# Peptides against a protein of PDB entry 3EFO: the designs that were tried, part 10

Target 1, 262 residues: chain A of PDB entry 3EFO
Amino acid sequence: SQLADLYKSCETDALINFFAKSAFKAVLHQPLKVIREILVNQTAHMLACYRKNCASPSAASQLILPDSMKVLPVYMNCLLKNCVLLSRPEISTDERAYQRQLVMTMGVADSQLFFYPQLLPIHTLDVKSTMLPAAVRCSESRLSEEGIFLLANGLHMFLWLGVSSPPELIQGIFNVPSFAHINTDMTLLPEVGNPYSQQLRMIMGIIQQKRPYSMKLTIVKQREQPEMVFRQFLVEDKGLYGGSSYVDFLCCVHKEICQLLN

## One batch from the design tools (peptide)

Design b1_p10_2_s3 (made by RFdiffusion4, then SolubleMPNN; from b1_p10_2, 4 letters changed)
Fold by OpenDDE base, seed 5:
Structure b1_p10_2_s3 (fold): chain B 262 residues (1-262), chain A 10 residues (1-10)
Amino acid sequence: as target 1 above (262 residues)
Amino acid sequence: EELPTVYTFE
């Protein structure tokens, strides 16, 4: 059917870019609450239409997504949780204005990375491989105290160190004997020259490739104050300023779809 | 990203 073909050809990343720019433009003349409602309604409407006209029959308790839109909810939630669309007084007008202008000029690839960062488990690096490690979901549940993770969203880069990070990796990356010796004021990794250091630098270089802005590196130790900033980029978790977790958003979308199909 | 196409809510 024509609808089926439409959903098969849908490019969710382009759609998110469109929604983001449309919403951020609307901020100038519409209340934030209205904008958020429109985004949720549009999301639910598209998915309800798919459920009604394209999807195979399934239980009402299930949220069914076309393959082309399987990432739509998570990215939509990230968009909704962006400071530009949040009505919290804790968020400054300047920050909203800044991020609004940034996104308004972003291409599809840039906005995709901006809204949903790459989170790479550095502690799992295969020094014999030139491939990037597989990204994990941006949630605290995917972190480990024994792990080291690199997060990048096209504007910022974080190297997160668990409190129990392997000493050999700490030494490999920072050339210091332990977690406690890591200087978090550093914005550049030392050129230690061993395989771990070299590969990490390579990965950072690959991530930086084709990005319009040079990402500043922030070293983050678990349980230290700067980790709070890092956690804001774990976009699938509940936002600091009222944004829903991914799971909660899925529930919300599901409920709204059910309402539309009643 | 790898995500499922079906979520079940009880």
Scores: peptide ipSAE 0.547, ipTM 0.930, DockQ to the pose 0.881
Fold by OpenDDE base, seed 2:
Structure b1_p10_2_s3 (fold): chain B 262 residues (1-262), chain A 10 residues (1-10)
Amino acid sequence: as target 1 above (262 residues)
Amino acid sequence: EELPTVYTFE
């Protein structure tokens, strides 16, 4: 059917870009609450339409997504949790204005990365491979105290180190003997010169390539204060300023779809 | 990481 073809060909990343820019334009003339409701409604309506007209029959307890839109909910939740659409007093007008302007000029690829960061398990690097490590979901549940993770969203880059991250990797990356010796004030990795260091630098370079902004590197040690900033980029978790976790958002979307169809 | 197309609730 025409609808089936539409959903099969849907470019969700472009759709999110459109929704973001539309919403960020709307903030100038509409209450944030209304904008958020519209975005949720649009999400629910699209998915309800799919379930009604395209999806195979399934239990009412199930949320069914077309393959092309499997990332729609997670991106939509990220959009909803963006400071531009939040009215918390902790968020300055300047910050909202800044991010609004950034997104308004972003292309699809930029906005995709911006809303849902890459989180790479650096501790799993194979120095004999030139392949980038597979990104993990942006959730604390994917972190490990024994791990080292690189997070990038096109604007910021974080190197997160677990409290039990391998000393040999710490030595390889920072040329220091232990976790405690890592200087989190540094914004550049030292050029240690070993294969692991070079590979990490290569990865960072690849991530930085074709990005319109130079990403500042922040070294984050687990359980230190700056980690709280880092955790804000774990977008699938519950937001600091009242944003839903991805799971909670899925539940919300599911309920709304059910209301639309039943 | 691949996202599913089906989520089950309740």
Scores: peptide ipSAE 0.594, ipTM 0.940, DockQ to the pose 0.895
Fold by OpenDDE base, seed 1:
Structure b1_p10_2_s3 (fold): chain B 262 residues (1-262), chain A 10 residues (1-10)
Amino acid sequence: as target 1 above (262 residues)
Amino acid sequence: EELPTVYTFE
């Protein structure tokens, strides 16, 4: 059907860019609660329409997404959890204004990365490969105490180290003997010169390439206080300021769809 | 990681 073709051709990243800019414009004239409700309703309506007119029959207990929109809910939840749309006194007006202006000027690729960061397991790097490691979901559940992860959202870059990260990798990256010796105040990796260090630097360069802003590097040790800042970028987890986890949001969307169809 | 297209809720 023509409607089915529409969903096949849908570009979710473009939709999120549109929804973000629309919502961030609306905050000047509408209550945040209303804006959030509109975004959820729009998401539910699109998916309800798909289920009604395009999807194969399935149980009412199931949420069915078109392949082209399988990332729509996660992006939408990230948008809803952005400080611009949160009504928390802990978030300053200046911060909201700043991020609002940033997003209003972002292209599709920039906004995609901004709302859902890349999280790369660099402890699995193959120094002989030119390919980037496969990104993992932005959740604490995907981290490991033995791992080292690089996170980037177009504005910030974090290098997260597990408490049990391999000493040989620590030596390779930082030229220090152990986790305890890593200086988290540094914003640049040392020029160690070994293949692993060079590969990591190459990956960081690729991530930085064609981004409008130069991402500053923050070194984060697991279980240290600065890790809390890093965890805010694990967007699928429950937000610090009351934002839902991705799973909770999916449940919410599912309920809305059921209400629309029943 | 690739996201699924089907989620089941009890």
Scores: peptide ipSAE 0.553, ipTM 0.934, DockQ to the pose 0.888
Fold by OpenDDE base, seed 4:
Structure b1_p10_2_s3 (fold): chain B 262 residues (1-262), chain A 10 residues (1-10)
Amino acid sequence: as target 1 above (262 residues)
Amino acid sequence: EELPTVYTFE
């Protein structure tokens, strides 16, 4: 069917970009609550239409997504959780304005990365490989106390270190003997010169490549106060300012779809 | 990691 073809050809990243810009424009003349409701409704309607007209019959307890839009809910949740769309006094007007303007000028690829960061398990690096490590889901559940992760969203870059991260990797990256010796005030990795360090630097360079903004590096130790800033970018988790986890959002979307179809 | 296309709720 035409609808089925439409969903198959849907470029969700472009759609998210559109929704983001539309919403961020709307904040100038509509209440945030209304904007959020519109976004959720639009998401639910699109998926309800798919369920009704395109998807194979399934149990009402199931949320069915077209393959092309399997990332739609997660990105929509990220959009909804963006500071621009949150009515929280903790978020300054300047920050809202800044991020709003940034997104308004972002291309599809930029906005995709912005809303859903790239989280790379650096502790799994193959120094002989030219490929980037496979990104993991942006959730605390994907972190490991024994791991080292690089997160980038096009604006910020974080190097997160678990409390039990391998000393040999710490030595390789920072040229210090242990986790405790890592200086988190540094914004540049030392040029240690070993293969692992060089590979990490190359990866960081690749991530920075073709990004319109230079990403400042923040080194984050697990369980230290600055980690809380890092955790804000674990977008699938519950937001600091009241945003839903991805799971909760899925449940919400599912309920909306059921209401539309019943 | 690929996202699923089906989620089951109670």
Scores: peptide ipSAE 0.564, ipTM 0.935, DockQ to the pose 0.895

Design b1_p10_2_s4 (made by RFdiffusion4, then SolubleMPNN; from b1_p10_2, 3 letters changed)
Fold by OpenDDE base, seed 5:
Structure b1_p10_2_s4 (fold): chain B 262 residues (1-262), chain A 10 residues (1-10)
Amino acid sequence: as target 1 above (262 residues)
Amino acid sequence: MEVPTVYTFS
């Protein structure tokens, strides 16, 4: 059907970009609550229409997503959790204004990365491979005390180190003997010269490539103060300022779809 | 990212 073809051809990243810019424009004229409701309603309606007209029959307990839009809820939740759309006194007007202006000028690829960061398990790097490590979901559940992760959203870059991260990797990256010796005030990695360091630098370069802004590197030790800032970018987790976890958002969307269809 | 197309809620 024409409708089925429409869903198959849907470009979710472009759609999110559109929703983001539309919402961020609307904040100048409409209450934030209304804007958030509109976004959720639009999401629910699109998915309800798919379930009704395109999806194969399935149990009511299931949320069915078209393949082309399988990441729509993920990004939509991220959009809803952005400071521009949150009416919390803890968020400064300056920060909202800043991020609003940034997104209003972002292309599709930029906004995609901005709303959902890349989180790369650096501790799993194969120095013999030229491929980027596969990104993991942006959640604390994917972190490990024994791991080292690189997070980037097009504006910021974080290197997160677990308290039990391998000393050999610490030595390889920072040229220091242990986690305790890492100086988190540094914004540049030392050029240690070993294959692991070189590969990490290469990965960072690839991530930075074709991005309009130069991402500042922040070194983050687990359980130190800067980790709190880092955790704000774990967008699938519950937000610091009242944003829902992705799981909770999915549940919410599912309920709304059921209400629309029943 | 790799995400499922089906979620089951209890």
Scores: peptide ipSAE 0.664, ipTM 0.960, DockQ to the pose 0.876
Fold by OpenDDE base, seed 1:
Structure b1_p10_2_s4 (fold): chain B 262 residues (1-262), chain A 10 residues (1-10)
Amino acid sequence: as target 1 above (262 residues)
Amino acid sequence: MEVPTVYTFS
């Protein structure tokens, strides 16, 4: 059917970019509450239409997503959780204005990375491999106290160190004997010169490539205060300022779809 | 990213 073909050809990344820019434009003239409701409604309606007209029969307890749009909900949740769409006193007007303007000028690829960061398990690097480590889902559940992770969203880059990070890797990256000796005030990694250090630097370089902004590096130790900032980029988790976890959002969307169809 | 197309709720 024409509708089925439409869903198959849907470019979700472009759609998310459109929703983001539309919403961020709307904040100038409409209440945030209304904008958020519209975004949720649009998401629900699109998926309800698919469920009704395209999806195979399934239990009412199931949320069914078209393959082309399987990432739509997660990105929509990220959009909804963005500071531009939140009315919290903890978020400065300047920050909202800044991020709004940034997104308004972002291309499709940039907005994808901005809303859903890359989270790379650096501790799993094979120094003999030219392949980048596969990104993991942006959730605390994917972190490990024994791990080292690199996070990038096109604007910021974080190197997160678990409290039990391997000393050999710490030595390799920072040229210090232990986790405690790492200075989190640094914004540049030392040029240690060993293969692991070189590979990490290479990865950071690759991530930086073709990005319009230079990403400043922030070193983050697990359980230290600055980790709270890092946690804000674990977008699938519950937000600090009232945003839902991805799971909660999915549940919400599912309920909305059911209401539309039943 | 690789994500499921089906989620089950109760």
Scores: peptide ipSAE 0.655, ipTM 0.958, DockQ to the pose 0.879
Fold by OpenDDE base, seed 3:
Structure b1_p10_2_s4 (fold): chain B 262 residues (1-262), chain A 10 residues (1-10)
Amino acid sequence: as target 1 above (262 residues)
Amino acid sequence: MEVPTVYTFS
């Protein structure tokens, strides 16, 4: 009863914020491996407790999440894959320190967006509609070579162009005839002035609203080297520096829950 | 974010 109410009212975004700050504080005096293990254990324990005390009986092969915490695993995986919690020589101490301090000062909403970016299919924009495009899951599987996507995490903004993105959209956004003509060194979209361009700019403005930092725009062409940076923000995929995909993490959490309950 | 509450691993 009390537990049921607890899970019912759980604010997962606040919980993630707390876990992030706690972990990022702990890195100063605990090994990263220990911190990661603690985070996984905490995740598993919370969900195991739910399964034991609140969830309806189900097969052991199933991972059952309370509705209020259905996004907990994906965010926890994102946290675990953050550079602050990764011990890789490719990641500079300065970068880790910078991101650590950023998160330590982030509110709940900011950290939520930071750990799981918003990825919007810009190529689906309808100039006749005032509705924003629905965000897609942050995975390569949701990208399209024919598509154009906008990604934002509160600190960075990327405009990703598929190699086969529509020339008419390229013309509309960049005022150039083709994909090859797009200058990826630009940090601002040109003021083309057509309805599509204006709508895109509006969306970018909306995304920027209520964010504490101004997001610098990075133009990314598919299959070019800078795309590697962009892909690191596809947080549901395997991380470049050894982080697990979301699916793999779910499997890991499930196994640990089973161990706790059996 | 729309995600399921049940995952099956078998």
Scores: peptide ipSAE 0.662, ipTM 0.960, DockQ to the pose 0.878
Fold by OpenDDE base, seed 4:
Structure b1_p10_2_s4 (fold): chain B 262 residues (1-262), chain A 10 residues (1-10)
Amino acid sequence: as target 1 above (262 residues)
Amino acid sequence: MEVPTVYTFS
């Protein structure tokens, strides 16, 4: 069917880009609450339509996503949790305006990365591999106290160190003997020169490639105060400023779909 | 990004 073909060919990243720009334009003329409701409604309607017209019959307790849109909810949640769409006094008008303008000028790829960062487990790096490590889901549950993770969203880059990060890796990256010795005030990794360091630098370079903005590196130690900033980019978790977790959002979307169809 | 296409809620 035509609808089935539509869902099959849907480019969710482009759709998210459209929704983001539409919403971020609308904030100038509509209440944030209304905008958020519209976004949720649009999400639910699209998925309800799929459920009704394209998906195989399934239990009402199930949320069924087309393969092409399986990431739609997570991105929509990220969009909804963006400071531009949040009416929180903690977010300055300038910051909101800044991010709004940024997104308004972003291409599809840029906005995709912006809303859902790359989170790379660099502690698993194979220095002999030319491939980037596979990204993990942006949630605290995917972090490890023994791990080291690189996060990038096109604007910011973070190197997160678990409290139990391997001393060998710490030595390799920072040329210091332990976690405690890492200076988090630095914005550049030292030129250690070993293969691991070089590989990490290469990865960082690759991530930076084709991005319109230079991403400043922030080194974050687990359990230190600056980690709170990093956690904001774990977009599948609950937001600092009232945003829902991805799971909660899925539940919300599911309920709305049920309301539409039942 | 590998995500499920089916979620079950109770």
Scores: peptide ipSAE 0.658, ipTM 0.959, DockQ to the pose 0.888

## One batch from the design tools (peptide)

Design b1_p11_1 (made by RFdiffusion4)
Fold by OpenDDE base, seed 1:
Structure b1_p11_1 (fold): chain B 262 residues (1-262), chain A 11 residues (1-11)
Amino acid sequence: as target 1 above (262 residues)
Amino acid sequence: PSHHVYHIPPS
């Protein structure tokens, strides 16, 4: 069917770019509550249409996502949780204006990375491999106290270290004997020169290569105060300012789909 | 068409 073909050709990254720019333009003329409702409604409507016209019959408890839109809900939730669309007094007008303008000028690839960061388990690096480690989902549940993770969203880069990070890796990256000796005020990694350090730098370079802005590096130790900033980029988790987790958002979307089909 | 299925817990 023509509808099936439409969903096959649908690109989530292009859609989220469109929705983001549309919403961020609308904030100048419409209440935030209305904008959020429209975004959720549009998401539910598209998925309801697919279920009705393209998908095989399924149980009411099942949420069916076409392959082309399998990540649409997570990106939409990230958009909804952006400071521009949140009605919180803790968020300054300047910050809202800044992020709004940033997104309005972003291409598809930029907005994709901005809304859903790359989170890489660099503690699993093979120094002999030329491949990037597979990204993990942006959730605290994917972190490990024994792990070291690199997060990048096109504007910021974070190097997160678990409290039980391997001393060998710490020495390899920072040239210090232990976790406690890591200086989190540094914005640049030391040039240690060993294979692991070189591989990490290569990965960071690859991440930076196609980005329009130079990403500032922030070193984050688990359980220290700056980790709270890092956790805001774990976009699948519950937001600090009232945003839903991805799981909760899926439930919300499912409920609305059922209402539309019912 | 290929699709992904998520099981939503009963509310």
Scores: peptide ipSAE 0.338, ipTM 0.882, DockQ to the pose 0.880
Fold by OpenDDE base, seed 3:
Formats: structure tokens, C-alpha cells, sequence
Structure b1_p11_1 (fold): chain B 262 residues (1-262), chain A 11 residues (1-11)
């Protein structure tokens, strides 16, 4: 059908960019609650229309997403959880203004990375490979105490280290004997010179490539205070300021769709 | 048309 073809041609990254800029513009004239409701409604309406007109009949308990919009809900949830759209007093006006201005000037690729960061398992690096490690979902459930992960969103870069990170990797990256010896105040990795260190630096360089802003590196140890900042970028988890997890958001969207169709 | 199906458990 013509409608099915329309959904097939949709590009999620472009939609998210559009929704983000539209919402952030609306902040100047509309209450935040209304803006959030509109975003949820728009998401639900698009998916409801697909289910009604393009999908075969299915059980009421099933949420059906077209392939072109498979990741639309997760990005939409990230948008809804952005500080610009949250009504929390803990978020300063300056921070809201800053992020609003940033997003308003972002291209499609920039906003995609901004809302959903890359999370790379660095502990799995093959020094003989020139390929980047496959990104994992941005959730604590994908981390491991034995792992080392690099997170980047186009503005910030974090190197997260599990409490049980392999000493050999710690030495390879930082030239120190143990996790306890890592200095988290550093913003640059030392020039250790081994293949693992060089590959990590290469990966960081690739991530930085073609990004409009230089990403500052933050070293994060698991279970230390600065980890809380890092966890805010695990966007599929429940947010610090009351934002929903991705799973909860899917349930919310499903409920809204059912209400529209029943 | 290809699509993804998620089972949403009842609340």
C-alpha cells in the first residue's frame, strides 16, 4: 500500500532531529508538560496508524513497530528525558539553555549521537583488527565489573572501568598496577605505547573524527562518585530526575496505541 | 512489510 511505502521510507534520525528542534522551540511558548504529551501522542499516533493500516491483525498485548521506526521509541524517550524538557528544580536554567542551543544547531548525525551515545566494550578489543568494536545498548545491564567501556555522545567522552577490570588492561592503558592506582583526574590517556593503548587511542580518534566539538575525556571508576554522572548517559535506564526507562516507555506507548485503536 | 513485535506484559 501507499501508506506502507511511506513508513518504509521514513528515517528515524531525521524524525528525531525534527522532533527535538520542534520541541525545543516550543519550550519558549508552551508548558513542558504539554510538550511532553505532544511528543508521546505523536509517537503513539504514528505507530497506531501503522498497526491499523499496514500491519496484520495481532494480539492486543503486542507492540508492532515497522522496521524503519524500530529505534524511534528509544530515541523519543531520550528526547523526553533531556534536561530541556524536564521540570526539575535541580536542573539549572543555564544548563537548559545550553543544551537547547546545542541541539537547535545540530545536524541529523549530531543529534542522533547526542541523544543515544555510543557505548563500546573496550575490554574486548582485538589489537589485530582495524574495526571498531560493536556498540552495546546504553544500559547498566550491559556493563560488567570485569569490563572497560568507552562512551561518547559527541560532546563528552567517558572511559568507564569496572572494579574488577583486568590488571593487564589497566596497566596497558594507564601504566599502573591496579584499579586503585588509576588517577581519575586526568583528561588524557598516557602514551604507554603498547598495541592495546594505541588501538584505544585510534578508536577515540575515530569517534572524535567529523564531530563539531572536541570531546573531553573523563575517566570513571565504578562505584565512585563520578560514576553517577556517567550513568546519566545510560539512556535506556531510568533517569536520575524521574525519566522513564526504555522498557517503561514502551509500555507507555503501547498503552497509548491501544487507547487510540480501541 | 517487515516489522518488529514486542510482547508487552499486562500491568
Amino acid sequence: as target 1 above (262 residues)
Amino acid sequence: PSHHVYHIPPS
Scores: peptide ipSAE 0.353, ipTM 0.886, DockQ to the pose 0.900
Fold by OpenDDE base, seed 4:
Structure b1_p11_1 (fold): chain B 262 residues (1-262), chain A 11 residues (1-11)
Amino acid sequence: as target 1 above (262 residues)
Amino acid sequence: PSHHVYHIPPS
């Protein structure tokens, strides 16, 4: 059907860019609560239309997403949890203004990365490969105490180290013997010169490539205070300032879809 | 049409 084809051709990244800019524009003249409600409603309406017109009847407990919009909810949740759309006193006006302006000028690719960061398992690097490691979902559940992860959202870059990170990798990256010896105050990795270090630096370079902003590197140790900042970018988890987890958001969207269709 | 199905847990 024509409608099915429309959904099939839909680009989630473009939609998120549109929704983000629309919402961030609306912030200037509409209450945040209303904006958030509109975003959820629009999401639900789109998915409800698909379910009604393009999908076979299903159980009430099932949420059906077209392939082209598979990740729409997760991105939408990320948008909803962005500081620009949160009415929290902990978030400074300057920060909101800054991020708002950034997103307003972002292209589709930039906003996609901004709302849903790349989280790369660096501990799995193959120094003989020029390919980037496959990104994992931005959730604590995908981290491991034995792992080292690189997170980037186009504005910030984090190197997260588990408390049980392999000493050999720590040595390879930082040229220190243990986790405890890592200096988290540095914003640049040392030029150790070994293959692993060079590979990591190359990956970081690739991530930085074609990004409009230079990403500052923050080294984060698990269970240290600065990790909390890093955790904010695990966008599928519950947000620091009251944002829902992705799972909870799916439930919310599902309920609204059901309300629309029943 | 290809789609993904999620089972939504009860609230």
Scores: peptide ipSAE 0.332, ipTM 0.878, DockQ to the pose 0.838
Fold by OpenDDE base, seed 5:
Structure b1_p11_1 (fold): chain B 262 residues (1-262), chain A 11 residues (1-11)
Amino acid sequence: as target 1 above (262 residues)
Amino acid sequence: PSHHVYHIPPS
């Protein structure tokens, strides 16, 4: 069908870029609540239309997404949770203005990475591999106290270290004997020179490639105060200033679709 | 058409 072809040609990254820029433009003349409602409604309507016209009958408990929109909900949730669209008083006007301007100039690839960061398990690095480690979902549930993770969203880069991260990796990266010896005030990794250090630096370089902004590196120790900032980028979790987890948002979207179709 | 299915737990 013509509708099926439309959904087949749809690209989530382009849609989220469009929605983001449209919403961020609307912030200038519409209440945030209205903007958020419009975004949710548009998402629900698109998916409801697909379910009605393109999908085979399924159980009421199932949320059906076309392949082209497989990750639309997670990106939409990230957009809804962005400080520009949040009405929380804890968020400064300056921060909203800053991020608004950034996104308004972002291309499709930039906005995709911005709204959903890369989270890479660095502790699993194969020094003999030329490939990047497989990214994990941006959720605390994917972290481990024994792990080391690199997070990047095109603007910021974080190296998160679990409290029980392997001493050998710590020594490989920082040339210090233990977690306690890591200086989190550093914005650059030391030139240790071993294969693991070099591999990590190469990965960081690859991530930085083709990005319009130089990402500042922040070293984050688990359970230290700065970890709170890092956790804000775990976009599938519930946000500090509100907003649903990805799971909760899926439930919300599902309910909205059901309401539209029933 | 190809699609992805998410099972929504009862609320």
Scores: peptide ipSAE 0.347, ipTM 0.884, DockQ to the pose 0.895

